# Peptides against a protein of PDB entry 5CWW: the designs that were tried, part 109

Target 1, 194 residues: chain A of PDB entry 5CWW
Amino acid sequence: VPKLQGPFDFDLNPEDEQDDEVELKDIYVIGEKPRVADLMRGEEEELEMMKEDQHNGLSLNIICLLSTSGQVKICLDIDGVEAQWLPPRSKNKRLFAPPPEPPSLLTFQTFDTLKPAEVTPDGWPMFSEDATSPYSFYVTHPAGITYISLTPWVFRLESELQSDSEAGTEFRIDLLAKGQGSERDRIFTQTRTQ

## One batch from the design tools (peptide; made by RFdiffusion4, then SolubleMPNN)

Design b2_p26_4_s3 (from b2_p26_4, 10 letters changed)
Fold by OpenDDE base, seed 2:
Structure b2_p26_4_s3 (fold): chain B 194 residues (1-194), chain A 26 residues (1-26)
Amino acid sequence: as target 1 above (194 residues)
Amino acid sequence: KRQKVLEALKKALEKHRESRINREAP
């Protein structure tokens, strides 16, 4: 039986955001790609396929959260939440192991996709995938469509995660954190016919 | 090594926390 996972702890939430204040509407998960080091233990054919796919994906799960107001939170699963199975019900009174610490999600970026005037009680934002890129997606709302791409930082972060050298890592990571982060473009706005 | 990168990332994101929040929609 699969183990129910959660709740998740969110590390580095905005100080002004109490976890209770953000009403979540939708969740979009980008699964981790296998690490190159893990592929070296696998079949040669998988290694060749990853060399051709110039888009080495991130070896971390990405959890995107969407609020009713159109706020997007990009989170990283740094603990590597694996599929867990419930241990078979052994009759032995397992001493209450302290509840495992909930997996921590690291908040990478938070941004709005809707203007305050576009937020309506009946308007629900939703995620939709980009079939052309695993690290790009859309937020759709009656007011408009926003394109989001994680590509600007995902590749750089994965490069650091796969690096054999620790030299300059702290500096490059600091630059990554200072950078613009995810691409965000409004590609469509619904003209309210007056 | 991987853990060190993640710790560095956590530290950097904490340091730049305010700049990682964009409250202006495009």
Scores: peptide ipSAE 0.629, ipTM 0.958, DockQ to the pose 0.852; fails the geometry check
Fold by OpenDDE base, seed 1:
Structure b2_p26_4_s3 (fold): chain B 194 residues (1-194), chain A 26 residues (1-26)
Amino acid sequence: as target 1 above (194 residues)
Amino acid sequence: KRQKVLEALKKALEKHRESRINREAP
């Protein structure tokens, strides 16, 4: 029987956002790509082909959360949530194993897609995929459509995760965190017919 | 190595926390 995992703890949430106050409307998950190191058990030729394919993804799951107000939170699964199976009911309740620490999500970025005047009680924002890019998506709302791309940082982060050199990692990661982060563009706005 | 990168990322995101929040819609 598969084990249900969760709840997730959110690390680095905005101070003004008590986890209890944000009404979530939708979730969008971008699954991790296999790590090069996990693929290195194959022949050298398979390694080269897989390196080329791996240049196109992040070896972390990305979890995007959307609130009723159109706020998007981009989170990283840093623990690597693997499918866990319920252990066979061995009678030895090792009662004293500390409960496994709940999986943590690292908040990478938080941003709004709706202006306060666009937020309506009956207006529900939703995620939709971009079929042309695995790291791009849309937030759709009656007031408008916002394009989001994670491309500006995803490949840089993966490059650091795959790097054999520790030299300059902290500096490059600091630059990544200081940068603009995700691309965000309002591609459509509904004209209020007064 | 991977864990060091993730720890560096966590530290950097903490340092730049305010700049990682944008409350202005485009």
Scores: peptide ipSAE 0.632, ipTM 0.958, DockQ to the pose 0.855; fails the geometry check
Fold by OpenDDE base, seed 4:
Structure b2_p26_4_s3 (fold): chain B 194 residues (1-194), chain A 26 residues (1-26)
Amino acid sequence: as target 1 above (194 residues)
Amino acid sequence: KRQKVLEALKKALEKHRESRINREAP
């Protein structure tokens, strides 16, 4: 039986966000692509095809969280959360091993998709996939639809994760963190017919 | 190497935490 994973601890949350104040409505997970180094154990031909695919993928899971207010939090699974199975019912209940520390998610970016005036008590924002890109998706709400793309930073981050050179990594990562991050585009706005 | 990149990323995101929050909707 698969173990329910969570709760997750969120590293680098906005200081103003008490974890209790952000009502999450939806979660969108982008699974990690396999690392080139892990694939090098296979045939050379499979490696070449995977290199082309790896140029478009991150070797980290991405967890996107959507609040009732339309706030999106993009988190990285830096610990590599593996599928946990319930331990076999060993009858010896006694050793409460301390619950394993919940996996930590690294908050990469937080942004709003709705204006305060668009937030309604009955309006539920939801994620939807982009069939054309695994690193792009939509936030749909009665007030509008926002396109989101992680592609501007995903490629750069993966390039650093796969780099054989440590030279300049800290600087390039600092530039990546300073950058605008994810693309956001409001593709549709519902006009309130007054 | 991977771990060093991740540590650098943590440090950079912490340093730039405020700039990684955008409260303006498009």
Scores: peptide ipSAE 0.630, ipTM 0.958, DockQ to the pose 0.858; fails the geometry check
Fold by OpenDDE base, seed 3:
Structure b2_p26_4_s3 (fold): chain B 194 residues (1-194), chain A 26 residues (1-26)
Amino acid sequence: as target 1 above (194 residues)
Amino acid sequence: KRQKVLEALKKALEKHRESRINREAP
């Protein structure tokens, strides 16, 4: 029997966001790319072809959350949430094992895609994929369309995750955290025909 | 190694938490 997963803890949420106040409308998941180290157990020839495709991927799942107000939260699955099955009903109820800590999502970035005046009760934002890039997507709303790209930071983060040297990692990660993060461009705005 | 990077990331994001929130729409 599949185990119900959750609740998820969100690390580094905005202080002003009570979890109860953010009504989620949509979720967009970018699956992790296989880690190069895990592929090294396979045939060497397939490794070279996969390296080209892997150089642009992140070895972490990315979970994008979209609120009713058009707020996007970019989260990283640092724990690697995998499908869990209920343990077989072995009679040894280790009744006293502390409940496993809920899987945590690390909030990488939070941003708005709609102006306050564009938020309407009847308008719901939705994610739409970009067929040209796995790390780019759109937020569509009656008021407009916003393009989002994670490409500016994904590659840099993955390079640190795959680095053999710890030298300068903290500094480069600090620079990554200080950076603008995701690209965000309004590509279309609905002109209210008066 | 991977875990150290993730810990560094968590620490850096915590340090820069306010700058990682943008309430202005483009």
Scores: peptide ipSAE 0.631, ipTM 0.958, DockQ to the pose 0.862; fails the geometry check

Design b2_p26_4_s4 (from b2_p26_4, 8 letters changed)
Fold by OpenDDE base, seed 2:
Structure b2_p26_4_s4 (fold): chain B 194 residues (1-194), chain A 26 residues (1-26)
Amino acid sequence: as target 1 above (194 residues)
Amino acid sequence: KREEVLQALKKALEKHRESRIDHTAP
């Protein structure tokens, strides 16, 4: 039987944003791409086809959270949530191992997609995929549509994760964390016909 | 190495926490 792995623990949430205050409406998950080192154990032919895709993928799961207000939180699954199976019911009353610590999600970025005036109680923001890129998506709301791309930082982060050199890693990671991060573009705004 | 990168990332994001929040909508 598959093990349910929730709830998740969120690391680096804003101090002022109690998790209890953010009503989540939607979740968008971008699955990890296989690591080159893991592919080297497979057939060479699959490795060649995946080389182009590998340069554009992240070897971490990305979890995007969308609030009622149109706020997006981009989280990284650092621990690597693998499919877990419930241990076979051993008949022996083994002491409940403390519940495994919930996987920690690292908050990479938080941003708004709606202006305060666009937020309505009946508004329901939703994620939708971009068929052209696994690391791009849309937030759709009655007030408008916002394009989001994670590509600016995903490639750089994966490059560090795959690097054999530790030299300068801390500096490059610091630059990545200081950078603007995800691209956001409002591609459509609903004109209220007065 | 991977773990070291992830720890560096965690540390950097913590250091820059406030700048990683953008309340401006496009």
Scores: peptide ipSAE 0.629, ipTM 0.958, DockQ to the pose 0.851; fails the geometry check
Fold by OpenDDE base, seed 1:
Structure b2_p26_4_s4 (fold): chain B 194 residues (1-194), chain A 26 residues (1-26)
Amino acid sequence: as target 1 above (194 residues)
Amino acid sequence: KREEVLQALKKALEKHRESRIDHTAP
């Protein structure tokens, strides 16, 4: 049985937004893709088919959080939380392993999907997947639907994570952090029938 | 190397924290 992971510690939360003050409504998780080095330890035949897919994913878990106001927080699991299995019910291992340090989530980006006038007490935003891309999704709300894509930065970040070259890494990462980040497009807006 | 990239990322995101928050909706 998989162990529930959490609570998560959030790094780089907005100073004014204590996580306790933001009412979260939904969570969307994008699982990590295996690292090329980890795949190379497997059978050669699976390597050729995976080569095309290997370059297209991030080797970090992404956790997206959605508030009642339609604010999205994109978080990265930088500790690489391995799937923890519940210890087998072996009666005797009372080894109080110190509770594993809670996984730390790094806040990569925070953005709104709703205008202040669209936020309603009864309006509940929700995530939905994009079947065409693992790094794209929608935020649905009665006021409208927003398309979100992480693709613009995911590929660049993974390229740095897989690079054997230390030259220019700090500069390229700084540019990535300065960049706009995720794509956001309002694909539908509910027309208020006057 | 991976850890160095992650530390660089953390540092860069800390440096640019305010610019990583966008209160404008499309």
Scores: peptide ipSAE 0.629, ipTM 0.958, DockQ to the pose 0.846; fails the geometry check
Fold by OpenDDE base, seed 3:
Structure b2_p26_4_s4 (fold): chain B 194 residues (1-194), chain A 26 residues (1-26)
Amino acid sequence: as target 1 above (194 residues)
Amino acid sequence: KREEVLQALKKALEKHRESRIDHTAP
C-alpha cells in the first residue's frame, strides 16, 4: 500500500501566508532528470542518449502549487521525495520509528497570474502542460491564460549542481536568486462579453 | 558539493525572499 506522504513543510513561505489561507486548486509536478553520476553505472550506450536529455533538465523535482486566487508557488524538492510504501504487515511491533520528518520544499518563487479584479469565488484555475517543453506550462482560468517558463533559471541552477568548480558558486547562486526568475506572459485574456 | 550548492541556494533565497514574491499579474 502506498504511504501517504505529507504534510510537506514549506521553507521560505511568505510570512503573511498562513497555510490555512491559501486554498490550493491544482498541483503540477516536473520530475527530476537523472544525474549523470547515477547513470555512469549503466551501459555506455545508454549514457550517450541520456547525456543530451540530461543537459536539458534539473536534477531536482519541481512542485508547482496553484491557489484559488491564481497565485503560483514554485517549489524545489531538495530532499528528494521518493515513493514510500507501507511496510508489509509484519506482526512484529516494529518500534514506531518516529515518522520521518516531512520532506521540506524550498520555495523558489511566488507570483500571481490573475489581477485582483479577475479573481472570482467560483474561479477554478488549472495547470496545463506545454507539450513542447518540460519546463513550460500554462495556467488556465476563465479570465485568461498565462504562459509560464522556468527555463530562465533551471539550466543555470543545474549547471551549478553539476559544476566541479567551487569558484564563484556562491556569487552565481546569489545572482540566480536576485534574478526575475520564471518567465510569465498573459497570452490570452477573455473579453468580457457585456 | 551538491549539498553545498543547495545550502547556498537556500541561503540566497532566504536573503532575497521578498524579491521572490511578485503580486503583480502580467
Scores: peptide ipSAE 0.629, ipTM 0.958, DockQ to the pose 0.854; fails the geometry check
Fold by OpenDDE base, seed 4:
Formats: sequence, structure tokens, C-alpha cells
Structure b2_p26_4_s4 (fold): chain B 194 residues (1-194), chain A 26 residues (1-26)
Amino acid sequence: as target 1 above (194 residues)
Amino acid sequence: KREEVLQALKKALEKHRESRIDHTAP
């Protein structure tokens, strides 16, 4: 039986987010692409086709969280969430093993998709995929539709993860963290007809 | 090396935490 995974601990949440339970409305998961090193066990031909696909992917799972207010959190699964199965009912309930520490998600970026005036109590923002890119998606709300792309940073981060050069890694990662991060574009706005 | 990159990323994101939050909507 699959184990229900969660809750996740979020590293680097904004301090000003009081534990006011940001009511999450939706979750969008972008699965990791296989690491080149893991593929080196395969035949060279599979490696070339996979290299082209890997150049456009991240070897980390990305978890996007959407709040009722239209706030998006882009989180990285650093530890790798493995499929957990319920342990077989072996009678030795080690009753008091501390619950395994929940997987930690690293918050990469947080941003709004709705203006404060667009947030409504009955508003239900939702994720939808972009069929043309695994690292792009939409946030749909009655007030409008926002396109989001992670491509500006995903490639750079993966390049660092795959690089054999240690030289300048800290500097390049610092630049990546300083960057604007994800692309956001409002592609549709519902005009309130007064 | 992967772990070093991830540690550098954690450190950088912590350092720039405030700038990684954007309350402006497009």
C-alpha cells in the first residue's frame, strides 16, 4: 500500500508568513529528469537521445504550490522524495521511533499571480500544464490567466548540477539566486464589466 | 559535487530570501 507522503517541511519560507495557514488550493509537480550519471549504464545511443532531453531538464523534482490568494511557491525537492510503501505489518511496532523527518522542500521563489483587488473569497486559482514545455504552466483564476515559465533558471541550475568544474560554482549559484527567477506573464485579464 | 551545488544553492537562497519573494502581480 502506498504511504501517504506529507506534510512537507518548507525551508526558507518568508518569515512574515505567520503560520497563517496559507490555504493551498493546488499543487503542480514537475518530475525530475534522469541524471546523466544514472544513464551512463545504458547504451551510447540512448545516452545521446537522453542528453538532448536532459539539457532541457532539471534533475530535481519541482513542487509548485498555489494559495487561495494566487501566490505561487516554487519548491525544489533536494532530498528526493522516494516512493514510500507502508512497511509490512511486522509486529514489531517500534512504537516510539520518532516519525521520520518529513522531506524538506527548498523554496526557490515565491510570487503573486493576482493583484490584491483580484483576490476574492470564492476565487479558486488552479494550475494547468503547458503541453509545449514541462517547465511552463498556467495559473487560472476568474480574474485572469497567468503564464509561468521556470526555463530561465532551470537550465542554469541543471548546468551547475551536471558540471564537473567546482570553480566558480558558488558565484554562479549566487547569481542564479539573485536573478529574477521564473517568468510571469498575464495572458488574459477578465475586465469587470461594471 | 552535486551536494556542494545544493549546499551552495541553500546558502544563496537563504542570503537572498527577501529578494526571492515578489508580491507584484503581472
Scores: peptide ipSAE 0.629, ipTM 0.958, DockQ to the pose 0.853; fails the geometry check

Design b2_p26_5_s1 (from b2_p26_5, 10 letters changed)
Fold by OpenDDE base, seed 5:
Structure b2_p26_5_s1 (fold): chain B 194 residues (1-194), chain A 26 residues (1-26)
Amino acid sequence: as target 1 above (194 residues)
Amino acid sequence: MEKVPDLEKLAKKLTELAKKRQEERR
């Protein structure tokens, strides 16, 4: 029987932002790309075709959260939420395994897609995919459409995750974290015809 | 406004992950 996953705890939320204060409207999940090590267990012929595509993704699930206010939160699944099956009912009630800690999502970035004057109580922002890039998407709202791309940091992060050398990793990751490099472009704004 | 997470902890956790992945490949 599959185990229900969640609730997820959000780790590293901005100070002064409680998750309970943010009314979520939509969720967009970018699935992890297969890790090279996991692909190496496959047939050699499939390995050659996938090598080019492997360079183009993050070996972590990305969970994007969208609030009523048009706030986007980009979260990383560091723990790797694998499909958990309920352990077979072994009759040995080991009554003393502490419940596994709920998986935590690492908050990478939080930003607004709407101006304060564009936020409405009945606003219905939604995610939509970009067919041209797995790491790009749109936030649609009655006030406008915002393009978002994670590409500026995703490849850099994956490069650090795939690096065989620890030399400079901490420094480059610190720069990546400080850069908060998601691209955000308002591609359409609804002109209020007064 | 862009809300800034705890960047120090973020960098730390990502670094720990990178190191863990490096160790898993050795």
Scores: peptide ipSAE 0.546, ipTM 0.899, DockQ to the pose 0.796; fails the geometry check
Fold by OpenDDE base, seed 2:
Structure b2_p26_5_s1 (fold): chain B 194 residues (1-194), chain A 26 residues (1-26)
Amino acid sequence: as target 1 above (194 residues)
Amino acid sequence: MEKVPDLEKLAKKLTELAKKRQEERR
């Protein structure tokens, strides 16, 4: 029987964000790509395919959260949430080991897709995939459509995670964190006919 | 107001992950 996963703890929420304040409407998950080192244990054919794909995705799951207000929160699964199975019911009352700490999601970026004047109580923002890129997606709202791309930082972060050199890693990661490099483009705006 | 995450903690945690992955490959 699969184990129910959650709740997730959100690491690095801004100190002023109480987790209870953000009404979530949608979730978009980008599954991790296998690590090159893990593929070295697999068939040679998978290794050749990964060398040709110069665009190896991130070896971390990405969880995008969308609020009623059109706020997007991009989170990284640092701990690697694996599919857990419920342990077989052994009849022995082994003492409650404290539940393992819930997996923490690392908040990478938070941004708005709507202007304050576009936010409506009945507004229902929704994620949709980009069929051309696993790291790009759309936020659709009655006020408009926003294109989001994680590509400006995802491949750079993966390069640091795959690097054999510690030299400059901290500096480059600091630049990645500060750069907040997700692309955001409003591709459509609904004109209110006066 | 764009609520800015603690970028220093973010960079630290990502750096710790990168170092951990480097050690696992050695």
Scores: peptide ipSAE 0.545, ipTM 0.897, DockQ to the pose 0.668
Fold by OpenDDE base, seed 1:
Structure b2_p26_5_s1 (fold): chain B 194 residues (1-194), chain A 26 residues (1-26)
Amino acid sequence: as target 1 above (194 residues)
Amino acid sequence: MEKVPDLEKLAKKLTELAKKRQEERR
């Protein structure tokens, strides 16, 4: 039986955002791609096909949260929440190891997809995938559709996570964090027919 | 208003992760 994971603690939330104050409507999860070091334990024939794919994803889970107001929160699983299975019901009560600390999600970016005038109490924003990219998705709302892409920073972050050199890593990550480079384009706006 | 996370702490935590991953590969 899979162990229920959660609640997640959100780290680096803005001081004014109690998670309890934001009405969430949808969640979108982008699973981590395997790390090169984990792939190198496989057969030699997989190594040639993987050389082209080695650069094609983040070795962290990404959790996107969507509020009723159309706010998107992009969170990173830094701790690497592995799929935990409930230990087999072997009756040996091994002494309760203290429950592992709840996994923390790092808030990477928060942004709005709706204008204040487009926010409605009955608005139901939803995520939808982009079939062309695992790191791109849409936010759909009655007022409009917003395209979002994480690609501007995901590959840069992964390059830093895979780097063998510490030289300049701190500087490049600082620039990446400050850049908050998710692409966000409103591709459709519902014209209010007057 | 875009509620911006503490970017300095974000950068620090990501840097710590990058260093940890580098150590795991050595």
Scores: peptide ipSAE 0.544, ipTM 0.898, DockQ to the pose 0.704; fails the geometry check
Fold by OpenDDE base, seed 4:
Structure b2_p26_5_s1 (fold): chain B 194 residues (1-194), chain A 26 residues (1-26)
Amino acid sequence: as target 1 above (194 residues)
Amino acid sequence: MEKVPDLEKLAKKLTELAKKRQEERR
C-alpha cells in the first residue's frame, strides 16, 4: 500500500514566516530530469536523447507552493522523495522506531505575486502550466495573472550539479543563491471597474 | 515583496549536493 507522504518540513523558511501561518491553496511540481550517470546503463540512443533533455532540465524535483495571499515558495527536493510503501504490518508493536524524519524541502525562493491590496479572503490563486517550458508557469488570481520562470537559475544550478570540476563550485553556488533569479512578470491585471 | 531565506545555509546545502554528485560520478 502506498504511504501518504507528508507533511513535508520546509528548510530555510524565512525566520519571520511560520509554516502554520501560510494557508496553501495550490502545489505545482516540476519533476526532475534523469541524471546522465543513472542513464549510462541504457542504450546509446536513449543516452543521446536524455543528454539533450538534461541540457534542458534540473536533476532535482521542484515543488512550488502557492498561498491564499499569492505567495509563491520555490522548494527543491535535495534528498529525492522516493515512493514510500507502508512497511508490512509486523505484529511486533514493541519498538516505536522514532517516526522517520519527514523529508525536508529546501526553500530556494519566496516571493509575492499579489500586492497587499489585491489579496482577498475569497481569492483563490492557482498554478497553471506553460506549455512552452517545464520551468515556467502562471499564477492566476482574480486580481491578475503572473508569469513565473525558473529558467534564469535552473540551468546554472544544473550546470554546477553536472560539473566535474570542484574548482569554484562553492563560489558559483553562492552567487546563484544570492541572485534569487526567478523571472516574475504580471501579464494581466484586472482593472477594478469602479 | 521577496522573502529572503538564509542564503548562506542555502548556498552551503547546494554546494554539499554538488560535491556529492561529483563524488558519485568518480
Scores: peptide ipSAE 0.546, ipTM 0.900, DockQ to the pose 0.811

Design b2_p26_5_s2 (from b2_p26_5, 12 letters changed)
Fold by OpenDDE base, seed 2:
Structure b2_p26_5_s2 (fold): chain B 194 residues (1-194), chain A 26 residues (1-26)
Amino acid sequence: as target 1 above (194 residues)
Amino acid sequence: MEKVPDLKELAKKLAELAKRRQEERK
């Protein structure tokens, strides 16, 4: 039987963002791409096709959260949440193992897709995929459509995660964190008919 | 105000991850 996973703890939420205040409306998950090391156990032909794809993916799951206000939160699954199965009901009273620490999602970036004047109580923002890129997506709202791309930092982060050199990694990651280079473009705005 | 995550702690955790991945490949 599949084990129910969650709740997830959100790590690095700003202290003043009481998780209780953000009403989530939608979730968009970008699955991790397999690591080269994991591919070394597969057939050589799969290795060649995946080498091209590996340059364009992240070896971490990305969880995007969308609030009622059109706020997007980009979270990284650092711990690698795997599908867990319930252990077979062994009759032996297993001593309460301390509940495993809930998997923590690392908040990478938070940004708004709506202007304050566009936020409505009945507004229902939603994610939609970009069929051309696994790391690009849209946020749709009655006020407009926003294109989002994670590709600028995803590629760079994966390069650091795959690097064999520790030299300068901390510095480059610090620049990544500060740059928060997600692309955001409002591609459509609904004109209010007066 | 866009509440910015603690970028220092974010960078630290990502750097620790990168280090762990490097160690796993050795």
Scores: peptide ipSAE 0.507, ipTM 0.887, DockQ to the pose 0.662; fails the geometry check
Fold by OpenDDE base, seed 3:
Structure b2_p26_5_s2 (fold): chain B 194 residues (1-194), chain A 26 residues (1-26)
Amino acid sequence: as target 1 above (194 residues)
Amino acid sequence: MEKVPDLKELAKKLAELAKRRQEERK
């Protein structure tokens, strides 16, 4: 039986966000690229195609959250949320190990895609994929369309996660965190037909 | 408004992850 996962805790949410007030409208997940080592049990030919693609991604799941107000949260799955199955009902009363602490999503960045005047109670913002890049997507709303790209920081973060050198890693990660370098461009604005 | 997380703690968590990944490869 699949284990119900959640609730997920959001780590590093800004203190002023009453989580209770953020009505989520959509979720967009960018899956982690599989590690080459985990795929080595497959045919060698599939491994070569995957090697070229593996250099171009993050070894973490990215979870994007979209609110009614057009706020986007970019979260990282640091703990690696895998599909968990309920252990088969073995009759052995294994002592209720305290439920493992719910996996925490690390909030990397939060930003708005709408101006305050564009936010409407009946607004329904939605994610849509970019077929040209796994790390780019759109937020569509009646007021307009916003392009978002995570590429400015994703590859830099992965390079630090794959680095064998500890020298300067903490400094480069600190710069990465401070940069908050997601690209965000309004590509279309709906002109109110008067 | 851009809501910025605690950047210091964010950097710390990411650095801890990087270190863990480095240790797993040794």
Scores: peptide ipSAE 0.506, ipTM 0.889, DockQ to the pose 0.805
Fold by OpenDDE base, seed 4:
Structure b2_p26_5_s2 (fold): chain B 194 residues (1-194), chain A 26 residues (1-26)
Amino acid sequence: as target 1 above (194 residues)
Amino acid sequence: MEKVPDLKELAKKLAELAKRRQEERK
């Protein structure tokens, strides 16, 4: 039986985000692309296909969180959360090993998809996929639809993660972090006909 | 309003990850 994973701890949340104040409504997971090094044990044909795939993705899971207010939080799974299975029911109940520390997610970016005036108590924002890119998605709300793309920074981050050169990596990562370059476009706004 | 994380710590953690990945490939 798969183990229920979570809650996750969030690293680098803005201090003003009392986690208790943000009601989450939806989660969107972008699975990691496999690392070439991990694939070297496979057949050469699988290696070639996967090398092409590596150029098209991040070797980290991305966890997108959506609040009732339309706030999106982009989190990175730095530690590599693996699928956990419930241990076989060994009858020896005794060793309550302390629950492993919940995996932490690194908060990369947080932004709003709704204006304050568009936030409603009954509003239910939801994620939906973009069929054209795994790193692009939509946030749908009664007030409107927002397109989001992580592509501007995802490929740059992956390039740094795959680089064999330490030269300038810290500087480029600093620029990437400062850039926070997710694309966000409101593609539809519901005009309240008064 | 965009809530910006501690960008310095973010960059540090990402750089540490990049370093770990480089070490894993050696």
Scores: peptide ipSAE 0.506, ipTM 0.888, DockQ to the pose 0.819
Fold by OpenDDE base, seed 5:
Structure b2_p26_5_s2 (fold): chain B 194 residues (1-194), chain A 26 residues (1-26)
Amino acid sequence: as target 1 above (194 residues)
Amino acid sequence: MEKVPDLKELAKKLAELAKRRQEERK
């Protein structure tokens, strides 16, 4: 029997943003790229073709959250939330195992796609995929369309996650965290015909 | 506005992840 997953805790939310105040409208999930180690269990021929594609993704699930206000929250699944099945009812399960802690999502970045004047109570921002890039997407709203790309940090983060040496990793990750986050470009704005 | 998470803790957690991944490959 599949186990219901959630609730998820959000880790490292900005202090001023209680998640309780943010009405979520949409969720966009970017699945992790398969790890080389997981692919090594396949046929050698599949390994060669996948090696080239492996350089182009993050070995973490990315969960993007979109609020009514057009706020995007980029979260990383650090724990690797997999499909969980209810453990078989073994008669001898000690009744007193504490419930496993809910999985946490690491908040990487939070940003707005709408100007304050564009936010409406009845706004319905939505995610849509970019067919040309797995790490790019659009936020559509009646006020406009915003292109978002995670590419400025995704490849750099993956490079650190795949590094064989810890030397300088902490420093480079600190620079990554403090540096340029997701790219945002308003590609369309609805002109109010006055 | 872009809301900045606790960048210090973010960096720490990502570094810890990188370390774990490195250890898993040894």
Scores: peptide ipSAE 0.507, ipTM 0.889, DockQ to the pose 0.805; fails the geometry check

